# Peptides against a protein of PDB entry 2AKA: the designs that were tried, part 6

Target 1, 299 residues: chain A of PDB entry 2AKA
Amino acid sequence: MEDLIPLVNRLQDAFSAIGQNADLDLPQIAVVGGQSAGKSSVLENFVGRDFLPRGSGIVTRRPLVLQLVNSTTEYAEFLHCKGKKFTDFEEVRLEIEAETDRVTGTNKGISPVPINLRVYSPHVLNLTLVDLPGMTKVPVGDQPPDIEFQIRDMLMQFVTKENCLILAVSPANSDLANSDALKIAKEVDPQGQRTIGVITKLDLMDEGTDARDVLENKLLPLRRGYIGVVNRSQKDIDGKKDITAALAAERKFFLSHPSYRHLADRMGTPYLQKVLNQQLTNHIRDTLPGLRNKLQSQL

## One batch from the design tools (peptide; made by RFdiffusion4, then SolubleMPNN)

Design b1_p8_7_s1 (from b1_p8_7, 4 letters changed)
Fold by OpenDDE base, seed 3:
Parts: sequence; C-alpha cells; structure tokens
Structure b1_p8_7_s1 (fold): chain B 299 residues (1-299), chain A 8 residues (1-8)
Amino acid sequence: as target 1 above (299 residues)
Amino acid sequence: SILSLLPA
C-alpha cells in the first residue's frame, strides 16, 4: 500500500508551485496556539534538532509546511531552493529566517505565503504539520496595530477547511478555559471532531494543581482527546540541552507524577508523534476519494 | 497530471 502522507506531500508541493494554496482543502494538520504556548518546541522535539526560529513575540510569521519523512539519511530540503540539501540544522533555521524576512521585511509583519520544508530523518515518523503564527492580543515593536486580526485571519484560512485537522497547543500553567488554541478550535469545530489537544508546560504548574481532568478528556471533551507533553524550558534551549535528554526527562515526569502516572503510556512527545501519524494517515484515506472527485470536476 | 498521483 502506497504511503498516503508522502502522496499528500507531493500534492502540497505541486499546488504550492502553481500558487493555488488558498482554494485547496488538502488533508492536513494545522498547529495553533498562543504565543509561547510551545508549538515550535513540539515540532523540534519530533525532529530531535534545533531548527526553528526563536525569540520573543510572534517568531513564526509565515505558515511553515513541515513534512517529516522517515529515511535512512538525515537532511532537510526547502521547496524554494530545490536541490540544496541541508545537513546542518542551524543553516535550516537561518534559511527560514532569511526567507521569512525576504517576504515580510524586518518590521515583524506576517505573510500567508507558506514556507515548505521537508526533513528526512531516521528518527521521525511520516508526518506533515502546518506551523502557524502564534495568536497575540498586543502588538509589539513596529508591528501593525491590527496584527492580532491579521494572525487570526491567516489561521482561519487553514482551520475553517473541512479536511484540516487542528493541533490545539495550550500551556497548562495558564487558564485552559481561556486558551486561544481551544477558543479558535471551538469556533470552527464546535463538536470537537477535528481537534487534537496538546497540553504543554505541565512541569510548570503550581504546586498542588494538575491538568488531570483535561488530560482525561473530562473538562473540555474532544473526540480525538488530549496529549500532555513536557518541552525544554527556555533556559534549557539557551543552554543547548539535548532533546534526547529532554525526552527522557519528559517520560520520567509522567511516570513519577501522582496525577499522571496512570496516563504515562498515553502522554509525551513520542506518543504524540505516533498518534498524529495514525490520525493523519486515516484522515487522508477518508478524504482522498472526495478530493479526487473535486479535482476531476475542475479539469 | 496531478490526478494520476491519486489512487483510483
């Protein structure tokens, strides 16, 4: 049986090349969340490399179509510079920043034009995600006063599509009832059919509090449930803490925590990767027949 | 053709 995720990757690349990104409802997973919710950290943990832009504010200013491909070799390729293989992931980060700045300028503005990045690695499952700008309420620096709405409008272009799954990333150390990710997901997916919840920063919750009710899918039920993860702290990132060591610490956290021990086998970054691979594969299988019919009617 | 990439 042909790998369905690589098939959709070829479709994404073809449609990106002809500029038809806005009108196609390809099966995909859009990653949404507030600024500093931990979206980019989750993606880096999948790859096991530091390769995404870091800093204060929005950070991600263009959609990043991240295509993870299981391979015997480790390297990255951009659609905008075909034939160039990146083996240094620092150079990958710099290319994302340069390509972002080329389109948006240096004013911290945003653009809806995607960057397409493919990462080949022996350490990943086949998985495609669209990393989106973090939702914000307050402009910073030289950002336009309507930046909040510009970001929301960009996100809505993805999450309103019926074939778009939503990876809603929320930090546990904030009021989850006020989560920007869960709010936007509820707006476009009121029955919780397309949304997968990710709860970050479980290690940063106040003593005597936990997110057990959320993780058990009892507080804000989603059909696809919630998965808790523990990302590296900003201090760990700045200190270049190894991602492998961080994943071991994450496992230890869930196993040792009284409120999460019983859930430990259904938590953490490795489990999240597996679930997303399975969910995306099944979703593609279910949606491809309809997509084929739609494309045939347009020819 | 993009259609040729899709399974029948």
Scores: peptide ipSAE 0.104, ipTM 0.853, DockQ to the pose 0.714
Fold by OpenDDE base, seed 4:
Parts: sequence; C-alpha cells; structure tokens
Structure b1_p8_7_s1 (fold): chain B 299 residues (1-299), chain A 8 residues (1-8)
Amino acid sequence: as target 1 above (299 residues)
Amino acid sequence: SILSLLPA
C-alpha cells in the first residue's frame, strides 16, 4: 500500500501545476503563528538543517508547502526548478528568498502563490506542512498599511478548509490567551477539532511560571492536544549550535523540569514529528474517500 | 488524470 502522505504530495504537485491549489480541499496541515513564535525553528528541527529564511519582521511571505519524505538520500527539490537537486541547505534558503522576491518584489510584500519544496532525508518522517506567513500588526519597510489583513486573508484561504489541520504555534513566554495562532484557530475551529497546539519557548518562561495546564490540555482544550517544544535560542542559532545537540538539550529540559517531567515522553520535537505524521496519515485516510467522490462529481 | 492517482 502506497504511503498516503506521498500520494497527497503528488496530488498537491499536480494541482499546483494547473493553478487550482486554492479550490481543492486537500488534507493538509497549515502552520500558523505570530511573528517570532518559533514556526521556522520547528520546521528546521524536523529536517535537522537550517534552510528557512531568517530575520526581523515577516520572514515567510509566501505559503511554503514543505513536503518531508523519508529517503536513504538527503536533498531538496523545488517544484519551480524541477530536476535541480539541492544538497546544500544554505542554497535552499537562498532559493526560497530569491523565489519569494521574484514574485513579491523587494518591498517585502506577500503573495498567496505557494512555494513547493520537497526534502528527502533519512532523518525525517513523511510529513507535509504548509508554512504560512507570521501574523503581524505592524507594517515594516515598504509593506502596505493593510499587511495585517493581507496576511489574515491569506491564512484564511487555508485554515477555513474543512480538510485543513491547523498547527497552531504559540510562544509560552507570551500570554497564551492572546496567542495569534490560538485566536485564528478558535475562529475557524471553535470546537478545537482540527487544531494541534505547539507551545514553544518553554525555556524562556519566567521563574515560577509554567505552561503545565496548557500542555495537559486543561486551559484551552484541543481535541488533538498540545505538544511543547524547545527550539534553539537566537544565540544558539547565531552560534551555529547543532540541531542534534539542541534536540538533546530539549529532551533534557523536559526530563529535568519539575512541571514537565511527567509529560516528557509526550513532548519535544521528535514526538511532535511522530504525532504529526500519524495524524496526517489518519486524516488523509479519513478524507480521501470524500475527496475522490467530490472530484468524480466535478468531472 | 488526478483521479488516476487515487486508489480505487
């Protein structure tokens, strides 16, 4: 039996090629969160490579369809430059930036046109995520004054779809009640059926404060629950701290923390990756029959 | 066709 995630990847590529991406409710996971919530770091931790644009303000300016494929080899491919294999992930980062700028211009505008990136790696589970622009309230540089609404409208094109799961990324060192990710998720998924909570920056919480109640799904219940992660600090990123070392530090964090020790086996990036792989696979299995029927009725 | 990609 073919892996369901690679099957949907082929569908995504086919739909992208015909420009019908917006009209098809494919089973997918959209990644949402405020700027600096840690979305890019979570994705990079899955791959074990630095490959996403970094910087201040809006970093992701186009949807990035990130298709992770378990393979014996490690390389990346873009749908817009078929046949080119990238083995240097710095070149992957540069290509994302160049392709973003090609469409949006140099004014740091946004575009709803996805970039499709496939990463083959022995270090990943099969997993497809759509990384979306970070929610912001303040225009920077030459961005239009309505950039907040443009981003929201773009996100809504994905997260309103019934077959879209939502990976809501929220930093623990900010008021979770004010989380942009959880707000938008609650707006389109009021019963918390499609939302998976990711809590970042648990290591940056004030002394005497913890997110235990959130992680135990007691404060803002989601059917699919919450998973805490610890990403590399900006200092660690600037210092080129190895992601493998960061993942070991993350494990140590959860095991050593009095508030999280009992949850440690259900926390961290490796567990998140497994959960997302499983949930996406199950979601595809559940939705494909309906999708087939819909497609057949439109022919 | 896209349908040919779906398992029957």
Scores: peptide ipSAE 0.093, ipTM 0.846, DockQ to the pose 0.674; fails the geometry check
Fold by OpenDDE base, seed 1:
Structure b1_p8_7_s1 (fold): chain B 299 residues (1-299), chain A 8 residues (1-8)
Amino acid sequence: as target 1 above (299 residues)
Amino acid sequence: SILSLLPA
């Protein structure tokens, strides 16, 4: 079972090389959420490194196929520069920025052309995610006035596919009923069969409020449920707070919080990573026979 | 062939 994710990674790489990324319904997890919902922080917490572009506005501007591979060594590789091993994750960040700008230009526009990044690490489980641009309503800088619709159209190319699981990332310190992530997920998955809810910023909720009903799957039921996480604050990121220390603080948060302590073993980034690994593995197992038949019928 | 990557 552990080899199924690497198998799909090889398929993803092969399809990316021939430009057919849109035509095949590969078993995958697309990450969706509003701007600043905490998507990039969740991905960085999986790797244990700061390696994604940061800033105000739309940071992710191309789909990022992030392939995490458990390994005894730690390094990254891009599909567009095969043979170059990155051991400095700042250089990984810079390469993502450069490769994004190469295709989108300097106007902070978006492109549907994926970046394929593989990270080998002893600190990860085998997991592949497609990070998608954050949903926004307001263009910033030189962004086109229709940027909201361009992002939505790009997301729809992924999340409408039957074999796409949806990691819907929503901040708890905003109205969850108006969550862009949950809204788009409900549009394409009205029965909540393909959606996994991630609730971020639980530590930033107003005193006397909690997301217990959401996390207990009582407010907006998803078959695959919700997992709460606590990311580093921007101050912690700027202060170069270690991700390992942040993960310990996350565990402490759930254990010490009266509303979440009973859920603590089913919360946090490490649990999310395990769930996603299992969900993706099972999903691949269930979908590969159908995918093979479909591919054979097209030959 | 991409098909060769899939388990039979």
Scores: peptide ipSAE 0.110, ipTM 0.855, DockQ to the pose 0.687; fails the geometry check
Fold by OpenDDE base, seed 5:
Structure b1_p8_7_s1 (fold): chain B 299 residues (1-299), chain A 8 residues (1-8)
Amino acid sequence: as target 1 above (299 residues)
Amino acid sequence: SILSLLPA
């Protein structure tokens, strides 16, 4: 049997090309979280490259279907720019920004039309994620006053689908009970069956506080559990600190922290990537028979 | 293949 994730990637590309993305409940993982929750940093840590738009306010303004493919070579390809191989990940970032602006205009508006990006790398596992705009409550710049609702409505188009898993990204240095990610996940997945929790900014928690109870799945239980990660600081990002060095620092953080040492082998970006690969593969295996039957019935 | 079910 062919690799299931690449199979779904081909389906995603085919449906995107014909404009029928809305009609098929493909097995996928949607990434949700508030602005500055650390979503983009998690995705960049998977690739080991800086390639996502950065800035203040809403950075991701279109869904980004990020298809990671393990390969001996390292390059990126866009579905909207077939045949062009990107080896400079700065050019990947610029293309995302340009393609976003082409559809949304120069205003910080949003569009529900996905960008499809495939990244081949020896440093990744096969994994597909849909990066979604960060939830916000405050319009910035020339954004429409209802931007919060536009983002929420767009997110709901993904996360309400039964075959959509939800990667809920929440910062540990904020009240997790008020997490935008966990709130929307609970709204559409009240039993916590489709949601995977990611806890970022564990290194930025106040001294004497920890997220142990959350990471041990005791506070807000999810069937698929929680994984803690430590991203680069903004200073480290601006200074172009190597992601490999950051991943080593993340490992050291968990091993050295009294509250997390016992969890260290089930924490961090590399473990998250493995878990997501496995969960997505299993999810595809479970959903493909039903999808095939649905497609056959529509023929 | 499930891909054969996609419109050409």
Scores: peptide ipSAE 0.065, ipTM 0.820, DockQ to the pose 0.212

Design b1_p8_7_s2 (from b1_p8_7, 5 letters changed)
Fold by OpenDDE base, seed 4:
Structure b1_p8_7_s2 (fold): chain B 299 residues (1-299), chain A 8 residues (1-8)
Amino acid sequence: as target 1 above (299 residues)
Amino acid sequence: DILSLLPS
């Protein structure tokens, strides 16, 4: 039998081509979080490349279906430009920006139409994520005054689906009780059955504070738990710090931190990737029979 | 055919 994640990738591509019926609920992971929560950094850390748009305000303005596929080769492909293999990930970034602007214009508007990006790499596990626009409160540039609600409505199209897992990305250096990611997750998943918590910016917490209780799943319990990560700082990103080096620093952070040392083997980007691969695989296995039945009834 | 992608 074919690997389940690649199988669902093909389904995603097919549905993207024909327009997915609103009643269809593909097993997937939607990534949610406030602006600057660290979503893009987490995704880039999985790939080991800088390839996502950067900037202030709303950077992701269309859903990005990111399909990671373990392969002996490394390249990226977009569904909207079939046959073109990208080996320069800067070009990948530029293509995302261009394709986003093509649909939304240059006014920093948003569109619910996904961009489908597949990345083949020996450095990834099979994993598909849907990166969603960061939640915001204040319009910037030529954005409409209701941009906050437009983003929320877009997110809700994904996260309300029963087969959608939610990767809720929250920065530790902010009040987690006010986390945009956890708030929206709680709204649509009140029992915490579909939500995986990611806590970023653990290295930026105030001295004398820690997120141990959260990471131990004792403060805001999620069935699928929390995983802490340490992303590159903006300084590191600007300085083009190697992601491999950053991952080593992340490991060192957890091992050396008194509050997190005991959790270190269940923290960090590599562990997160493994967990997501496993959870998505299991989730697909559990949902495919039902999906088949639904498809048969709708076609 | 999307159905053909799904295992029986």
Scores: peptide ipSAE 0.083, ipTM 0.843, DockQ to the pose 0.799
Fold by OpenDDE base, seed 3:
Structure b1_p8_7_s2 (fold): chain B 299 residues (1-299), chain A 8 residues (1-8)
Amino acid sequence: as target 1 above (299 residues)
Amino acid sequence: DILSLLPS
């Protein structure tokens, strides 16, 4: 059987090259969440490398089409600089920042023009995600006063598409009823058919509280359910804590927590990656016939 | 070219 995720990657690259950024309803997963919800950390944990911009406020300011490809080698490539192979992931981070600044300037503005990044690695499953800017309500620096709505409008260009799955990233140490990710998901997917919930910061919840009901899909049911993860703390990130060690600590957390032990085999970053690979593959299989028919009628 | 990428 043909590898469906790489096939869609080729379609994404082709449409990006002709400037068709948001017009086609390609099967994809859009990552949404509030600022500091931990979505970028989840992506880095998949790769096992530090390669995404970090900082306060809005860090992701352009959509990042992240194409993970299982390979015997480890390197990254950008669509905007074909032929250059990055083996130093710090250079990948710098390129994202430079390419972002080239388009948005230094005012911390946003742009809907995607950055396309492909990462080859023996440590990843085939998986494509679109990382979107974090939702915020407070402008910082030279951002326009309506930055909140600019971000929301950008997100809506992706999440309103019928073939778009939504990875809704919410921190457990905040009231989930107020989750920006779950709110926007509920708005465009009221029946919870396209949304996968990710709950971060489970290790930062107040003593005596837990997110068991959420993780068991009892509080805010999603057809595709919820997966809890534990990311590195900001201190650990700044201290360059090894991601492999962090993943081991994540496993230990779920196994040792009385509220989550029974769910441990269906939690954590490795399980999330497997689920996303499977769901995306199945979703592509289901949607490609319809997409072909639509494209054929337009060409 | 794009259509050739898609399975029938």
Scores: peptide ipSAE 0.095, ipTM 0.852, DockQ to the pose 0.719
Fold by OpenDDE base, seed 1:
Structure b1_p8_7_s2 (fold): chain B 299 residues (1-299), chain A 8 residues (1-8)
Amino acid sequence: as target 1 above (299 residues)
Amino acid sequence: DILSLLPS
């Protein structure tokens, strides 16, 4: 069963090699959310390394196919530079930035051409996610004035596919009813069958407020439910707070919070990773037969 | 052959 995700990884790599972006309905998880919703932090917490571009505005500007592979070794490799093993994750970050700039230029535009990054680590479960640009409304710097629509169009190429699961990342310290992630998810998945909700920034909610109703799947029900996580603050990142310590703090947060204690075993980054691994595996199993038939019909 | 990667 654990081999199904690696199988799809090979398919993704093969399709990328022939320029097949999002045309084929591969079983996959697309990560969506507004800018600064915490998408990159969630992904970094899975790996346990800082390796994604950071900054204000649009950080992810190309789809990032992040393939996590459980291994006894720890290194990363890109499809666009085969044979090079990255053991310094700062260099991974720099390569993402360089490869993004190579295609988009320096104007901070976006491109639909994916970057394929595989990370081998003993600290991960097999899991593939497609990180998509954060939704924004206001262009900054040299961004094109229609950047909002460009991002939406790019996201729609992924999330409209029936075999695409949607990891909708929403910050708890904003009005969840107006979440960009949940809005786009509801648009393409009105019955909430393909959407997994992730609630970030639970630690940044105003005192006296909580997201219990959301996390209990009572406010905006999703078949696959919601999982709350706590990411490092920018101050923590700048202060070199390691992810291991952050994960411990996350666990402590849920256990000690009166509104979340009863949910603690179904919250947090480790639980999210486990759930995503299981859901993706099951989803692949269910969709591969149909995918084969579809491919055969196109020959 | 991408099809060869998929189970029958």
Scores: peptide ipSAE 0.097, ipTM 0.854, DockQ to the pose 0.778
Fold by OpenDDE base, seed 5:
Structure b1_p8_7_s2 (fold): chain B 299 residues (1-299), chain A 8 residues (1-8)
Amino acid sequence: as target 1 above (299 residues)
Amino acid sequence: DILSLLPS
């Protein structure tokens, strides 16, 4: 029973191929957060490449099943165009945008039909995440006035499943008590058993404030705890600052910050990736025995 | 086929 994450990847691909969206309770991690919470930056930091759509408003408009696979080579593949290897991650970004628009149109609508993207890289651990649209309260463009609820309904299709872990991404420079991510997580996981907290934008907090209590799991306790990260600034992203350099700066941030230096070894993007790999692997191991029987009754 | 991937 090795390679559990790749096993689930094969299941995800098979179900996607037959149009099975989110009905099956596969062991998975759903990424939730408000718009501009830093979800895309976290995912890109895992890969070490810029490859996700950027912009204002709702950027992710379809679930993105992001399958990271450790490999000696670096390339990406989409389930919807099998056999095509992408080595230019700008082309990956463009394909996500094109495939999204193909289904949703240009009205910035959403669709619950996932995009399956597999990234092979020597710089990643095996890890699968389902990136979900960012929660928003304000429709943009030709979006329907109830877009907020459409997004919530889509998210609920994933996060209500018992075998779904929730990666709740919250910015530290906003009131965490009002975090969209933690709010929805609390709604479906009131005991905090399935939720992993990620705190972004720690470097953007006001002088004299910190998120130490949250990161130490003392303010809003989660069984699986919190991990703080520092993403590139928008200026750095626009200037195409190297992600590797940004990861070094992130490490330096935690080590040099009076409130976080004692936590530094349990913070940052590399540690987050490791923890997610471990938690997903363990979660799959625990859930697979029951999944077979459930699938037999539903197929 | 899919079921064969899962443990008994």
Scores: peptide ipSAE 0.097, ipTM 0.855, DockQ to the pose 0.795

Design b1_p8_7_s3 (from b1_p8_7, 4 letters changed)
Fold by OpenDDE base, seed 3:
Structure b1_p8_7_s3 (fold): chain B 299 residues (1-299), chain A 8 residues (1-8)
Amino acid sequence: as target 1 above (299 residues)
Amino acid sequence: SILSLLPP
């Protein structure tokens, strides 16, 4: 049986090449969350490399179509520079920054035009995610005063599509009832059919508090449930703490925490990656017949 | 053809 995720990757690449970004409801997972919610950190933890732009404010300023492909070799390729293989993930980060700035200019503006990045690695499962700009309420620096709405409108172009799954990333150390990720997900998926909850920063919760009720799917039920993760701290990132060591610490956190120990086998980044691979594969299988019929009617 | 990529 042909691997369904690589098949959809070939469709994504073909549609990106013809400039038809807007009209195709391809089966995909859009990653949504507030600024600093930990979206990009989750993606780096899947790859096991530091390769995404970092900083204060809106860091992701264009959609990043991240295509993870299980392979015997480790390298990255961009759709905009075909034939160039990147083996240094710092050069991958620099290329994302340069290609972002080429389109948005220096004013930290946003663009709806995706960057398509494929990462081949022995450490990944086949998985495609669209990393989206972080939701913000306050313009910073030279950002336009309507930047909140520009980001929201960009997110809505993805999350309103019926074949789009939503990875809603929320930090546990903030009021989850006010989560921008869960709020936008509930707006476009009121029955919680397309949304997967990710709860970050569980290690940064106040003493005597926990997110157990959320992780047990009791507070805001999602059909696809919630998965807790522990990302590297900003200090750990700046200190270049190894991601493998961070994943071991994450496992230890869940196993040692009284409120989460019983959930530990259904938590953490490796479990999240497996769940997303399975859910995306199944979603593609269910969606492809309808997509074929739609494409045949347009030709 | 993009259609040739899709399973029957």
Scores: peptide ipSAE 0.134, ipTM 0.869, DockQ to the pose 0.715
Fold by OpenDDE base, seed 1:
Structure b1_p8_7_s3 (fold): chain B 299 residues (1-299), chain A 8 residues (1-8)
Amino acid sequence: as target 1 above (299 residues)
Amino acid sequence: SILSLLPP
């Protein structure tokens, strides 16, 4: 049976090539969360490489369609730069920045036009995610004063679609009841049918506090539940801490933490990747018949 | 045709 995720990747590429990205409700996972919630770090942990723009404020300024493909080889390719294989992931980062700046200019504005990036790796499961700009309330630098609304409108273009799953990334060291990710998810998915909760920064919670009730799906129930992850600190990133070492530290964190030990086999980046692969595959299987019918009715 | 990418 042909992998359903690669099939949808071919559809995404075809739709991107014709500019019809907005009209087709493709089965996909949109990644949402506040600025600095850890979205980009989760994606990099899936790849095992540093390759996303970093900095203060809005780092993701265009939707990034990240297509992870399990392969014996490791390289990246962009839809806008066909035939170029990137083996240096720093060059991947630079290309994302350059292609973002080419469309948005230097004013750190946003654009709804996706960047399509495919990463082949032996370390990934087949998984496609749409990384979206981080929600913010405060414009920084030369950002337009309405940047909050521009980001919100861009996110709504994805998350309002019925075939869009929502990866809601929320930091544990902030009030989860007030999470921008969970708020937007609840607005468009009030029954919690399409939302997968990711809880980051569990290692940065105040001593004597934990996110156990959230991770056990007791506080804000989602049908698809919550998965806790531990990302590298900025110090670890700057210190070039290897992602493999970070994943081992994440596993150790969950196993050693009194509040999370019993959940440890259902936590962490590797488990999240597996769950997302399975959920996306199943979602595609369930959605494709309806998508075919819709496309046939438009011809 | 994009339809040709979809299974029947």
Scores: peptide ipSAE 0.136, ipTM 0.869, DockQ to the pose 0.733
Fold by OpenDDE base, seed 4:
Structure b1_p8_7_s3 (fold): chain B 299 residues (1-299), chain A 8 residues (1-8)
Amino acid sequence: as target 1 above (299 residues)
Amino acid sequence: SILSLLPP
């Protein structure tokens, strides 16, 4: 049987090519979170490369359909420039920035038109994620005064779909009751059936505090649970700390932390990637029959 | 056809 994730990738590409991206409830995972919640860092940690736009403010300004494909080779391809293989992930970053600016202009505006990026790598599991703009309340630069609502409306186009799983990324060093990711997830998934919680910045929590109750699914229960991760610090990023070394440090963090040691085998980026691969695969299996019936009824 | 991409 063909791998279900690559099958859905072909469907996504086909729908993107015909401009019908918004109308089809494809089984997918949308990544949501506040600005600086660590969304892009989680995705980069899956690939093991620095390839996403960085900076202050809203860095992701278009939906990024990130299709990770396990392969013997390592390269990236964009749907908008078919046949070009990128082996330098800095060039991948530059292409995302250029393609974003081509559509949005230089005003730091947003567009609902996705960028479709496929990454082939021996270091990834098959996994497709839609990285969405970070939720923000304050316009920066030449952004329109309603940018918060524009972002919200864009996110709602994805997360309201019944077949959309929600990867809600929240920083642990902020009040989780105030998490933008968990708020939007609760709005569209009040029973927590479609939401996977990711807790970042566990290493940046105040001394004597921990997120144990959240990670144990006791505070804000999600059917799909929570996974804690430790991303590279901004200092580590600026210092070009290797992602492999960062993943080893993450493992050490969980194993050595008194509050998290007992959870360590169900925490960290490698475990998150595995869980997402499994959950997406199962979700596709469960939803494809219904999708087929819907498509047949529309033809 | 998009349907041709779906398994039977």
Scores: peptide ipSAE 0.128, ipTM 0.866, DockQ to the pose 0.682
Fold by OpenDDE base, seed 5:
Structure b1_p8_7_s3 (fold): chain B 299 residues (1-299), chain A 8 residues (1-8)
Amino acid sequence: as target 1 above (299 residues)
Amino acid sequence: SILSLLPP
């Protein structure tokens, strides 16, 4: 049997190529979170490269279908630029920015039309994620005053689908009860069946506070639980601190922290990547029979 | 056919 994640990647590419992006409930993981929740940093930590657009405000303005594929070689390919191999991840970033601007214009508007990016790497597990625009309440620049609702409506197109898993990214240094990610997840998945919680910025919590109860799944229970991660600081990103060194620091953080030491083997970016690979693989296995039947009935 | 990609 072929690898199930690469199989779904071929389906995603085929449907994107024919413009049928919206009508097929493919098994996928949508990444949701407020602006600056740490979504992009989590995705870059999976790849071990800086390759996502950065900046203040809404940075992700189109859905990014990020297809990670374990390979002996390291390169990226875009579906819109077939046959071009990118080995410089700065060029990957620039292509995302250019392709975003081509469709949305320079007004920092959004578009529901996905960008499909495949990354081959020896450092990744097979994993496909849909990175979605960060939820925001405040328009920036020339954004329309209703940009919050436009983003929400775009997210709802993904997260309302029954075969969509939700990676809800929330910063620990903010009120988790007010997390935009957990709010939207609870709206469309009230029983917490499709949602995986990611808690970022655990290293930025006030002294004497911790997210232990959240990470132990005691505060806001999700069937699929929570995983804590520690991303690079903005200073570390700007200083081009190596992601491998950051992952070692993340491991050290969990092992050294009194509130998290007992959870350390079930925390951090490498564990998150493994869990997402397993969850997606199992989810594909469970959903493919139903998808086949649905497609056969529509032909 | 896309269906040919799906397991039986």
Scores: peptide ipSAE 0.140, ipTM 0.872, DockQ to the pose 0.714

